# Designs tried in a protein design run: peptides against a protein of PDB entry 2ODG. Part 62

Target 1, 89 residues: chain A of PDB entry 2ODG
Amino acid sequence: MTTSQKHRDFVAEPMGEKPVGSLAGIGEVLGKKLEERGFDKAYVVLGQFLVLKKDEDLFREWLKDTCGANAKQSRDCFGCLREWCDAFL

## One batch from the design tools (peptide; made by RFdiffusion4, then SolubleMPNN)

Design b2_p21_3_s3 (from b2_p21_3, 7 letters changed)
Fold by OpenDDE base, seed 3:
Structure b2_p21_3_s3 (fold): chain B 89 residues (1-89), chain A 21 residues (1-21)
Amino acid sequence: as target 1 above (89 residues)
Amino acid sequence: ELKELVEKARKLGEEARKKAE
């Protein structure tokens, strides 16, 4: 499947201090909910992704539980972090 | 079906986040 420009922009460079909303699949609504739970930076969500051993089912379920992400949003976010890790970890 | 595992993992992640702050 084709990725979004948002995805390509994220995976192309170091994550740095990018806000959580920079992740593919995470818009203003989900971003705010994540921030309220303490996941304010993309690297904090990356941390959760890594704690879950990069497991797609666990991560996507976590994201749904934490911010109400739907299937597309969780898929996009997972793919974004997976490909970022493939490039930089 | 993964609800219990997800919740357990979420708690671990949250604890790790708080520790890192």
Scores: peptide ipSAE 0.066, ipTM 0.620, DockQ to the pose 0.111
Fold by OpenDDE base, seed 4:
Structure b2_p21_3_s3 (fold): chain B 89 residues (1-89), chain A 21 residues (1-21)
Amino acid sequence: as target 1 above (89 residues)
Amino acid sequence: ELKELVEKARKLGEEARKKAE
């Protein structure tokens, strides 16, 4: 599988205070929806990812239910967080 | 059960959101 530059940019460095929209698969539309639900920072979504024990199906389902992410968007976001965790967690 | 875990996560997220408001 190939990754986007957005993905590579995210997984390459500490997350810090990056906005939720910095996550791969999360564009302006999904980002706004997530922010409205209280997920304004990437680390908040990371928190959800971790609470779901890094389970792909659970996370992707949550993301879909929370902001309406499609299959590709949820896959990209999951992969982004997974690889970030592999590097920094 | 996986469903319970999802619900727990949802609740935690919702609580966090409320706290931030």
Scores: peptide ipSAE 0.069, ipTM 0.623, DockQ to the pose 0.101
Fold by OpenDDE base, seed 1:
Structure b2_p21_3_s3 (fold): chain B 89 residues (1-89), chain A 21 residues (1-21)
Amino acid sequence: as target 1 above (89 residues)
Amino acid sequence: ELKELVEKARKLGEEARKKAE
């Protein structure tokens, strides 16, 4: 499997105050929907990811239900957070 | 137990939404 440059850019450094749209799989459309639901920063989505104990199925289902992410978008976002955690947690 | 985790996640989401409004 290959990753996007967006993924590589995100997992390469501490996420700090990066907006939710910095996450792989989260474009402008999904980003706006997430922001409307209170998930404006990438670290807020990270929090959800951790509360769900990093479970892929639960997280991807949540993301789909929350912002309408499709299978690829949710997979990319999950992979982005998983690899970031592997590097920095 | 999975239901509890989902419920916690839901509550956190609702709180985040309220703060964003």
Scores: peptide ipSAE 0.073, ipTM 0.643, DockQ to the pose 0.111
Fold by OpenDDE base, seed 2:
Structure b2_p21_3_s3 (fold): chain B 89 residues (1-89), chain A 21 residues (1-21)
Amino acid sequence: as target 1 above (89 residues)
Amino acid sequence: ELKELVEKARKLGEEARKKAE
């Protein structure tokens, strides 16, 4: 599978205060829903990713339940966080 | 506010785990 430029941009550097919408797979719609739930920064979603022990199924299920992410969106978001963690965590 | 956010994340995570089990 190939990654998006959005993915590459995210995993290339520390995420800092990047908004949740900077995550691969998280567009305007999902971003707004996540923000409404308090997940306004990418690092907050990272926190959830880590709380779920980096488990793909658990995280993708959570993301779906939280903001309605489809399979591709949740896969992209998971992959984005996984690779970011591999590089920086 | 921070405590509430952390609690929210925890609850959501736990709900996901229960659903996946």
Scores: peptide ipSAE 0.036, ipTM 0.592, DockQ to the pose 0.072

Design b2_p21_3_s4 (from b2_p21_3, 10 letters changed)
Fold by OpenDDE base, seed 5:
Structure b2_p21_3_s4 (fold): chain B 89 residues (1-89), chain A 21 residues (1-21)
Amino acid sequence: as target 1 above (89 residues)
Amino acid sequence: SMKEEVERAERLGREAVERAL
Protein backbone atom coordinates (compact mmCIF):
# COMPACT_ATOMS: atom_id res chain seq x y z
CA MET B 1 0.00 0.00 0.00
CA THR B 2 1.03 3.56 -0.64
CA THR B 3 1.15 6.17 2.09
CA SER B 4 -0.38 9.62 1.88
CA GLN B 5 1.55 12.83 1.79
CA LYS B 6 0.01 13.58 5.18
CA HIS B 7 1.58 10.39 6.51
CA ARG B 8 4.95 11.23 5.02
CA ASP B 9 4.83 14.75 6.42
CA PHE B 10 4.09 13.47 9.90
CA VAL B 11 6.72 10.74 10.07
CA ALA B 12 9.45 12.94 8.63
CA GLU B 13 10.02 15.17 11.66
CA PRO B 14 9.65 15.41 15.44
CA MET B 15 6.06 15.61 16.56
CA GLY B 16 6.36 18.70 18.73
CA GLU B 17 3.08 20.45 19.38
CA LYS B 18 1.34 19.25 16.23
CA PRO B 19 -2.42 19.12 16.57
CA VAL B 20 -4.18 15.78 16.60
CA GLY B 21 -5.44 16.51 13.11
CA SER B 22 -1.90 16.21 11.78
CA LEU B 23 -2.07 12.43 12.19
CA ALA B 24 -2.75 10.44 9.06
CA GLY B 25 -6.29 9.15 9.04
CA ILE B 26 -7.47 11.91 11.38
CA GLY B 27 -9.47 14.48 9.46
CA GLU B 28 -11.41 17.44 10.71
CA VAL B 29 -14.34 15.38 11.98
CA LEU B 30 -12.31 12.82 13.90
CA GLY B 31 -9.92 15.50 15.09
CA LYS B 32 -12.71 17.49 16.69
CA LYS B 33 -14.07 14.39 18.40
CA LEU B 34 -10.63 13.55 19.75
CA GLU B 35 -10.18 17.12 20.96
CA GLU B 36 -13.50 16.93 22.79
CA ARG B 37 -12.15 13.91 24.64
CA GLY B 38 -8.95 15.74 25.59
CA PHE B 39 -6.78 14.39 22.79
CA ASP B 40 -5.96 17.75 21.27
CA LYS B 41 -2.31 17.13 20.42
CA ALA B 42 -0.80 14.35 18.37
CA TYR B 43 1.53 13.55 21.29
CA VAL B 44 -1.47 12.74 23.50
CA VAL B 45 -2.60 10.14 20.98
CA LEU B 46 1.00 8.93 20.83
CA GLY B 47 0.79 8.47 24.59
CA GLN B 48 -2.27 6.30 24.19
CA PHE B 49 -0.56 4.34 21.43
CA LEU B 50 2.34 3.64 23.79
CA VAL B 51 0.08 2.77 26.73
CA LEU B 52 -1.49 0.18 24.45
CA LYS B 53 1.98 -1.28 23.86
CA LYS B 54 1.91 -0.31 20.19
CA ASP B 55 -0.61 -3.08 19.61
CA GLU B 56 -2.43 -2.54 16.34
CA ASP B 57 -5.70 -4.20 17.24
CA LEU B 58 -5.92 -2.50 20.62
CA PHE B 59 -5.08 0.92 19.25
CA ARG B 60 -7.41 0.70 16.30
CA GLU B 61 -10.22 -0.50 18.54
CA TRP B 62 -9.54 2.37 20.93
CA LEU B 63 -9.58 4.88 18.10
CA LYS B 64 -12.85 3.50 16.79
CA ASP B 65 -14.41 3.63 20.24
CA THR B 66 -13.09 7.10 21.02
CA CYS B 67 -13.83 9.02 17.84
CA GLY B 68 -15.64 6.65 15.49
CA ALA B 69 -12.72 6.03 13.16
CA ASN B 70 -13.40 3.54 10.39
CA ALA B 71 -11.04 0.77 9.38
CA LYS B 72 -9.05 2.87 6.93
CA GLN B 73 -8.77 5.84 9.26
CA SER B 74 -7.59 3.69 12.15
CA ARG B 75 -5.16 1.82 9.92
CA ASP B 76 -3.72 5.07 8.59
CA CYS B 77 -3.39 6.54 12.06
CA PHE B 78 -1.78 3.40 13.46
CA GLY B 79 0.68 3.22 10.59
CA CYS B 80 1.53 6.87 11.04
CA LEU B 81 2.37 6.45 14.72
CA ARG B 82 4.19 3.16 14.18
CA GLU B 83 6.47 4.63 11.56
CA TRP B 84 7.02 7.80 13.58
CA CYS B 85 8.10 5.67 16.53
CA ASP B 86 10.37 3.58 14.34
CA ALA B 87 12.09 6.77 13.25
CA PHE B 88 12.25 8.73 16.48
CA LEU B 89 11.65 6.53 19.49
CA SER A 1 -4.52 -11.15 31.40
CA MET A 2 -2.33 -8.73 29.51
CA LYS A 3 -5.31 -7.66 27.44
CA GLU A 4 -7.37 -6.88 30.52
CA GLU A 5 -4.56 -4.87 32.09
CA VAL A 6 -4.03 -2.91 28.89
CA GLU A 7 -7.73 -2.17 28.67
CA ARG A 8 -7.76 -0.97 32.26
CA ALA A 9 -4.74 1.23 31.64
CA GLU A 10 -6.37 2.61 28.52
CA ARG A 11 -9.53 3.49 30.40
CA LEU A 12 -7.75 5.07 33.33
CA GLY A 13 -5.47 7.03 31.04
CA ARG A 14 -8.34 8.32 28.97
CA GLU A 15 -10.28 9.33 32.06
CA ALA A 16 -7.28 11.16 33.47
CA VAL A 17 -6.86 13.11 30.24
CA GLU A 18 -10.53 13.99 30.19
CA ARG A 19 -10.31 15.31 33.74
CA ALA A 20 -7.17 17.32 33.14
CA LEU A 21 -7.91 18.85 29.76
Scores: peptide ipSAE 0.073, ipTM 0.632, DockQ to the pose 0.083
Fold by OpenDDE base, seed 2:
Structure b2_p21_3_s4 (fold): chain B 89 residues (1-89), chain A 21 residues (1-21)
Amino acid sequence: as target 1 above (89 residues)
Amino acid sequence: SMKEEVERAERLGREAVERAL
């Protein structure tokens, strides 16, 4: 599958202090919900991704349960973090 | 199981974040 420009922008560089909304698949709606749960920065979601051992099913399920992400949103977010980790972790 | 351990870690981690932030 093809990736979005948002995905490419995220995986191209260290994430630093980027807001959670910088993650592919995370728009304003999901971002706000994540922020309300304390996941205000992309690196906090990265932390959760790593705690879940980079497991796709577990992470996507968590994301759905936490902010209501649909299948595409969770797939995009997972892929974004996976490829970022492959490059920088 | 490993899955259960990961799920527990996920829960505890989320709760810790919610308490701290």
Scores: peptide ipSAE 0.075, ipTM 0.635, DockQ to the pose 0.082
Fold by OpenDDE base, seed 3:
Structure b2_p21_3_s4 (fold): chain B 89 residues (1-89), chain A 21 residues (1-21)
Amino acid sequence: as target 1 above (89 residues)
Amino acid sequence: SMKEEVERAERLGREAVERAL
């Protein structure tokens, strides 16, 4: 599998205050829905990822339930956070 | 089982985060 430039940009550096929409798989539509649920920053979604102990199935299910992410979007978002954590956590 | 306990903890954690936001 290949990754997007958006993924590469995110995993290359500390996420700091990056908006939730900077996560791979999270476009404007999903980003707005996440923001409406209080997930305005990428690090808030990271927090949920960690609370779920980095479990792929649980995280992807949560993302689907929270913002309506499809399988590709949730896969891209999960992979983005996993690889970021491998580099910086 | 340990698996069920882990899943419960993860669920409760998810719900707590969602309530806090």
Scores: peptide ipSAE 0.046, ipTM 0.581, DockQ to the pose 0.056
Fold by OpenDDE base, seed 1:
Structure b2_p21_3_s4 (fold): chain B 89 residues (1-89), chain A 21 residues (1-21)
Amino acid sequence: as target 1 above (89 residues)
Amino acid sequence: SMKEEVERAERLGREAVERAL
C-alpha cells in the first residue's frame, strides 16, 4: 500500500492547531460533520484515538458512526494518527 | 466477562467525549 501526500504532510510535523480536515481520509464532507460534533481540530480526534487506546477497529468504527466515514477513509485517518503518534508521542 | 467490561468502558469513554463536546 501507499500513502497520500496529505498523509505525509500531516505526519511530518507537529499537529498544532491543524483543522480536522487536515487528517488523511477526512475531506470536506466528513470534516464538516466532525466539526458539527465538536471535533473541529485534528488534536480532538487524536484525543478520541488515544481514549480508544489506539485500537484500529474501535477507532474506525467510531469514525464511521460519527461522520459516516467509509472503510478507506477510516483506514487512512487511522493510519495518519498512528504514524503521527509513532513520530511525536 | 472481561470482553464485556472492556466494551462498556470504551462505550462510556466515547459517550463522555460526546457530552464534553
Scores: peptide ipSAE 0.034, ipTM 0.561, DockQ to the pose 0.057

Design b2_p21_4_s2 (from b2_p21_4, 9 letters changed)
Fold by OpenDDE base, seed 3:
Structure b2_p21_4_s2 (fold): chain B 89 residues (1-89), chain A 21 residues (1-21)
Amino acid sequence: as target 1 above (89 residues)
Amino acid sequence: SMAEERKKLSEEAIKVGEELR
């Protein structure tokens, strides 16, 4: 699989206070919708990722239902969090 | 309901996320 520079930038360092829009696959449109649901920071989405026990299908379904992410966007977001966790968690 | 369970999970997710800061 190929990754974006956005993905690489995110997984390269602790996420700290990065906004939800810093996640790969999450642009301005999806980010705003996530923020409206209380997911304003990347670490909040990380919380969801962990609550779902890192299950890809459950997470990607949640993301689709929550902000309307398409298959690529949800895949990119999941992969971004997975690799971040492998590096830092 | 499915919606209620999703809401509960999201609320928990927010709490977990805050603890990871």
Scores: peptide ipSAE 0.507, ipTM 0.884, DockQ to the pose 0.848
Fold by OpenDDE base, seed 2:
Structure b2_p21_4_s2 (fold): chain B 89 residues (1-89), chain A 21 residues (1-21)
Amino acid sequence: as target 1 above (89 residues)
Amino acid sequence: SMAEERKKLSEEAIKVGEELR
């Protein structure tokens, strides 16, 4: 699968204080919903990703249940975090 | 309940995330 520029921009550098909306697959709509649930920063979603032990199915299901992400959005978000972790964690 | 478990999981995620800053 090819990746978006948004994905490439995210995985290329430390996460810092990037908002949740900087994650691939997370747009304005999903970002607002995540923020309402306490996931306002990308590092908080990273926390969820790690608590779920990087399990793709569990994470994507969580994302769907939490903000209504569709299959592509959850796949993009998971892949973004996976590749970021491979580079920096 | 599942809702309570999800809440606890989210709280843990937030804590883990904060420690990774």
Scores: peptide ipSAE 0.495, ipTM 0.880, DockQ to the pose 0.850
Fold by OpenDDE base, seed 1:
Structure b2_p21_4_s2 (fold): chain B 89 residues (1-89), chain A 21 residues (1-21)
Amino acid sequence: as target 1 above (89 residues)
Amino acid sequence: SMAEERKKLSEEAIKVGEELR
């Protein structure tokens, strides 16, 4: 499968203080909901990703339950964090 | 409850994330 430019931009460099909305699959609507739950930065969602031991099903389920992400959005977000970790973690 | 467990998990995730800054 192909990736978005947003995905490529995210995985190309350390995430630093990037907002949660910088993650692939996370737009304004999902980002706002995540921020309300304490996940305001991409690195906080990375924390969730790692606490779940990089399990795709668990992470995507969490994202759906937390902000209402659909299948594509959760897949894009998971893939974004997975590839970032492969490059930088 | 499941809600309480999810809250605890989220709190842990936030701590882990902050440590990765």
Scores: peptide ipSAE 0.489, ipTM 0.878, DockQ to the pose 0.843
Fold by OpenDDE base, seed 5:
Structure b2_p21_4_s2 (fold): chain B 89 residues (1-89), chain A 21 residues (1-21)
Amino acid sequence: as target 1 above (89 residues)
Amino acid sequence: SMAEERKKLSEEAIKVGEELR
């Protein structure tokens, strides 16, 4: 499966204070919805990812329920965080 | 309720995230 440049850019470095919209699969629409729910930074979504013990189904379901992410968006976001964690955590 | 559980989970997530920044 191919990844986007956005994915590659995210997984290549520590995420620091990157906004939630820097995550692969999270555009302006989903980003705004996540921000309204308190998930304004990528590290907050990372927190959710880890609280769910990196479970793909649980995370993707949460993302769908929280901001309306579709299957591709949730897949891209999950993969982005998974690979970031493999590299930096 | 599911809503209450989701809220608790989100609060935990935010806390964990803040610890990882």
Scores: peptide ipSAE 0.503, ipTM 0.881, DockQ to the pose 0.878

Design b2_p21_4_s4 (from b2_p21_4, 13 letters changed)
Fold by OpenDDE base, seed 5:
Structure b2_p21_4_s4 (fold): chain B 89 residues (1-89), chain A 21 residues (1-21)
Amino acid sequence: as target 1 above (89 residues)
Amino acid sequence: EKKKEIEELRKKAIEVGEKLR
């Protein structure tokens, strides 16, 4: 499967203060829901990804439960963070 | 139940993410 430009843009550089909506799979709707739950920055979701030990099932379930992400959205977000970590951690 | 779990994990997530962003 191919990645989006949004994915490529995110994994290309340190995320710094990027908003949560910068993550692949996280649009405005999911982003707002994540922000309401206190996951306002991409690095907070990165933290969650790492706290869950990069486990895909756990992370995607968490994302679904937290903001209502569907299967594709959670897959895209997981892949985005996985590849970011591969590049920078 | 899930809400409580999410909230506790959020605190840990912030701590970890701030160091690695």
Scores: peptide ipSAE 0.660, ipTM 0.920, DockQ to the pose 0.756
Fold by OpenDDE base, seed 3:
Structure b2_p21_4_s4 (fold): chain B 89 residues (1-89), chain A 21 residues (1-21)
Amino acid sequence: as target 1 above (89 residues)
Amino acid sequence: EKKKEIEELRKKAIEVGEKLR
């Protein structure tokens, strides 16, 4: 699999206070929708990822239902968080 | 009902993410 530079930038360091839009697959449109639903920081989506026990189907379904993410967007976001966790958890 | 459940999950997500960011 190939990754974007956005993905590589995100997984390279602790996420700290990075906005939700810094996640791979989450652009301005999806980011605004997530913020409106209370997921304003990347770490909140990380928390959701972990609450769902890193289950890909559950997470991608949640993301779709929450902000309207398509299959590629949800895949990119899931992969971004998975690899971040592999590096830092 | 479902909205409250979703909100509780969001609160848990914040709690977990805050500790691990």
Scores: peptide ipSAE 0.661, ipTM 0.918, DockQ to the pose 0.753
Fold by OpenDDE base, seed 2:
Structure b2_p21_4_s4 (fold): chain B 89 residues (1-89), chain A 21 residues (1-21)
Amino acid sequence: as target 1 above (89 residues)
Amino acid sequence: EKKKEIEELRKKAIEVGEKLR
């Protein structure tokens, strides 16, 4: 598996107040949809990831249902948060 | 129903995420 520079940039530092669109797999379209649903910051999606016990299937399904993420987008986002947690939690 | 569940999860997500960001 290979990662994007966007992924690497995200997992390299604490996310702080980064917008949801900074997550790998989340572009402008998905980001706007997430923001409209109240998931405006990356840390809110992190929280969702953790509330779902880091379950990949549950998280990716949630992301799909919430913003219409496709399989690659949800995989990229999940992987981004997983690796961030490995680094900082 | 699902909307309410999602909203409750969102609130929990915010609570958790704020502590760990």
Scores: peptide ipSAE 0.657, ipTM 0.919, DockQ to the pose 0.768
Fold by OpenDDE base, seed 4:
Structure b2_p21_4_s4 (fold): chain B 89 residues (1-89), chain A 21 residues (1-21)
Amino acid sequence: as target 1 above (89 residues)
Amino acid sequence: EKKKEIEELRKKAIEVGEKLR
């Protein structure tokens, strides 16, 4: 699979206090919805990813249910977090 | 309610994410 520059920028360094919108697949629309639900930082979504034990189906379903992410958006977000974890955890 | 479930998971997510960010 090919990745975006947004993905590459995110997985290149610790996420720290980056906003949720820094995640691949999360644009302004989805980011706003996530923030309204209290998922305002990328690390909160990382936490959710890990709480769900890195399960792709569970995570992508959660993202869809929480902010209305489509299949590509949830795939991109999942891949972004998976590769970040591979690099830093 | 799905919203309540999401809120409970959010609390756990924050706890885990803060440690590993």
Scores: peptide ipSAE 0.663, ipTM 0.921, DockQ to the pose 0.742

Design b2_p21_5_s1 (from b2_p21_5, 12 letters changed)
Fold by OpenDDE base, seed 2:
Structure b2_p21_5_s1 (fold): chain B 89 residues (1-89), chain A 21 residues (1-21)
Amino acid sequence: as target 1 above (89 residues)
Amino acid sequence: TLERERKLIEEGVRKAKELLK
């Protein structure tokens, strides 16, 4: 499966204080919506990913409900966090 | 404010946990 450079950049290193917009699938529109809901850092979204026990369907549903992410956006975001966790968690 | 931010995060967590039920 093909990934974006944005995905590769994110999974390559510890996320630290990276903004939520650094996550694959999260552009300006979704990023702003997430920030308005309190999810301003990538690690806050990571927290939700972990609360949902890394379940793809549940996370993608949550993301859709929270910021209106479409199928591709939620899939990209999930994949980004999954691979990051595989490397660093 | 910190209070607003906390409430927003708590709401987000609550929504996520509801999906687990």
Scores: peptide ipSAE 0.351, ipTM 0.832, DockQ to the pose 0.132
Fold by OpenDDE base, seed 5:
Structure b2_p21_5_s1 (fold): chain B 89 residues (1-89), chain A 21 residues (1-21)
Amino acid sequence: as target 1 above (89 residues)
Amino acid sequence: TLERERKLIEEGVRKAKELLK
């Protein structure tokens, strides 16, 4: 599968305090929902990703339950964080 | 800096845990 430019942009550098909407698969709609739930920064979602021990099923299910992400959105977000971690963590 | 980055990640983990309560 190919990745989006958004994915590539995110995994290319440290995330710092990038907004949650910078994550691949997270658009404005999902981003706002995540922010409302307290996940306002990408590093907080990364935190959740790590808390879930990088488990794909758990993370994607959480994302779906938290902001209504569909299968593609959750896949993209998971992959984005996975590859970021592979590069920087 | 990378140190700041790591601190943010730690903060993210902490915040995530808090939000899961």
Scores: peptide ipSAE 0.746, ipTM 0.941, DockQ to the pose 0.891
Fold by OpenDDE base, seed 1:
Structure b2_p21_5_s1 (fold): chain B 89 residues (1-89), chain A 21 residues (1-21)
Amino acid sequence: as target 1 above (89 residues)
Amino acid sequence: TLERERKLIEEGVRKAKELLK
């Protein structure tokens, strides 16, 4: 599937302490909601991704319930983390 | 560094678990 430049930029390098908003599918609105829930850094969302054993349905459901992400946003975020893990984890 | 990256990932896992409690 087609990816965004934001996705490509994220998966191209270690994430370090990048903000949650650097994740594909996570814009300013969703980012603020995630930060309010304690997920302020991309690596914390990665943590949740790993806690859920990289399960797509569980992760996307969690993201929807946590910040109101729609299907495309949750798909983009999941794909971003999956490909990052394939490259660096 | 790779070590720092891995430590952040571990911290992320810990924080995620705590936030779900």
Scores: peptide ipSAE 0.743, ipTM 0.940, DockQ to the pose 0.888
Fold by OpenDDE base, seed 3:
Structure b2_p21_5_s1 (fold): chain B 89 residues (1-89), chain A 21 residues (1-21)
Amino acid sequence: as target 1 above (89 residues)
Amino acid sequence: TLERERKLIEEGVRKAKELLK
């Protein structure tokens, strides 16, 4: 499958304190909702990804329930975190 | 730095667990 430039930019370097909106699939709308729920940084969403043991179904369901992400948005976000972990974790 | 990065990841895990309670 193809990836976005946003995905490639994120997985290319350590995430540090990047905002949650830097994650692929997470735009301004979803980002604001995640921030309101306490997930204000990309590393906090990564934390959730790891708590769920990198399970795709669990993570994508959580993202949908938490901020209303659609199938493509949750897929993009999951893939972004998966590939970041493969590179840096 | 790598150490700071790992510290943030650990913090992220902690925060995520707390938000799920």
Scores: peptide ipSAE 0.745, ipTM 0.941, DockQ to the pose 0.891

Design b2_p21_5_s2 (from b2_p21_5, 11 letters changed)
Fold by OpenDDE base, seed 5:
Structure b2_p21_5_s2 (fold): chain B 89 residues (1-89), chain A 21 residues (1-21)
Amino acid sequence: as target 1 above (89 residues)
Amino acid sequence: MLEEEKKLIEEGVKKAKELLK
């Protein structure tokens, strides 16, 4: 499946202090909801991804439960973090 | 980090860890 430019931009470099909204699949609405739960930086969501052992189903379920992400949004976010980790972790 | 923010993060982490059970 085709990735977005947002995805490519994210996976191309260390994420540093990038906001949670920089993650593919995370727009303004989901980003604000995540921020309200304390997940304001992309690396905090990365932390959850790692806590869940990089498991796709668990992460996507967590994301859905936390901010209401739909299937595409959670898929895009998962793929973004997976590929970032493949490059930098 | 504010205590309120810390609590929110802890709740988020707890939620994730529950999925591992």
Scores: peptide ipSAE 0.361, ipTM 0.842, DockQ to the pose 0.115
Fold by OpenDDE base, seed 4:
Parts: sequence; C-alpha cells; structure tokens
Structure b2_p21_5_s2 (fold): chain B 89 residues (1-89), chain A 21 residues (1-21)
Amino acid sequence: as target 1 above (89 residues)
Amino acid sequence: MLEEEKKLIEEGVKKAKELLK
C-alpha cells in the first residue's frame, strides 16, 4: 500500500506538540470530535496507542468508538503511529 | 488542564483499558 504525504510528514520527525489533526487519517471532522473528547494533541492519541500495546484491532476499535473513524481512517492513523514509533520510540 | 478536560481523557483511557480485558 502507498502512504500519503501527510503520513510521511508525520513519521519523519518527533511529533512534539503537533495537533491531533496532523495524524494521517484524522481530518477536520474527526479531529474536532477527538478534541471534544480531550484528545487535542497527537501525543495523547499516541498514549492510547501505547496503552493498547500497539495492537491494531484494539486501537482501531477504540478510534472508531471515540470519534467515528471508518476503516480507512483508522487504518491510516494506526499505520502513522506504528511507523512513528518504529522510528522514534 | 481543565478538570472537565481531565475527566474526558480519563473516560477515554478507561475505555481503552476495558478493551484489554
């Protein structure tokens, strides 16, 4: 599978204070919903990814339940965080 | 961090932890 430029931009550097909307698969709609739930920064969602032990099914389910992400959106977000962790964690 | 925001995050974390069971 191919990745988006958004994905490549995210995994290329430490995420620092990047907003949640900088994650691949998280557009304005999902970003707003995540922010409403307290997940305003990408690193907060990373925290959930790590709590779930980097499990794809569990994380994608959590993301769907939290902000209504569809299969592609949750896949893109998971892949983004996985590759970021491979590089920097 | 606002207390309301803290509670929202705690709920989100709790939800994630429940998936681990």
Scores: peptide ipSAE 0.358, ipTM 0.841, DockQ to the pose 0.114
Fold by OpenDDE base, seed 1:
Structure b2_p21_5_s2 (fold): chain B 89 residues (1-89), chain A 21 residues (1-21)
Amino acid sequence: as target 1 above (89 residues)
Amino acid sequence: MLEEEKKLIEEGVKKAKELLK
């Protein structure tokens, strides 16, 4: 599968304090909804990804339930975090 | 961290943990 430049930019370096909207699949709409739920930084969403033991189905379901992410958005976000973890965790 | 923010995060974490059951 192909990835976006946004994905490549995110997985290329430590995420530090990057906002949640820096995650692939998380645009302005989803980003605002996540921020309203307390998930303002990418690393907070990473935390949920890790709590769910990096399970794709569980994470994508959580993301859908939390901010209304559709299938593509949740897939892109999951892939972004998975590849980041492979590189830096 | 503000108390309301803590509450929101706790709710999010609980939601995730429920999926693990």
Scores: peptide ipSAE 0.348, ipTM 0.835, DockQ to the pose 0.113
Fold by OpenDDE base, seed 2:
Structure b2_p21_5_s2 (fold): chain B 89 residues (1-89), chain A 21 residues (1-21)
Amino acid sequence: as target 1 above (89 residues)
Amino acid sequence: MLEEEKKLIEEGVKKAKELLK
């Protein structure tokens, strides 16, 4: 399976203060919804990913419930965080 | 952190923790 340039850009370096919209699968619409829920930085979503013990099904369900992410969006976001963690956590 | 923002984060965390039950 292929990844986007957005994914590659995110997993290539420490995320620091990157906005939530920097995550693969999180576009303008989902980003705004997440920001409205207090998840304005990528690291806050990372926090939820870690709370859920990196479980794909649980994280994707949470993301869907929180911002309405569809299957592809949640899959892309999960993969982005998983690979980032593999590299830096 | 603003109180309203704190509430939003707490709600988000609560949702996640509920999935672990």
Scores: peptide ipSAE 0.348, ipTM 0.837, DockQ to the pose 0.114

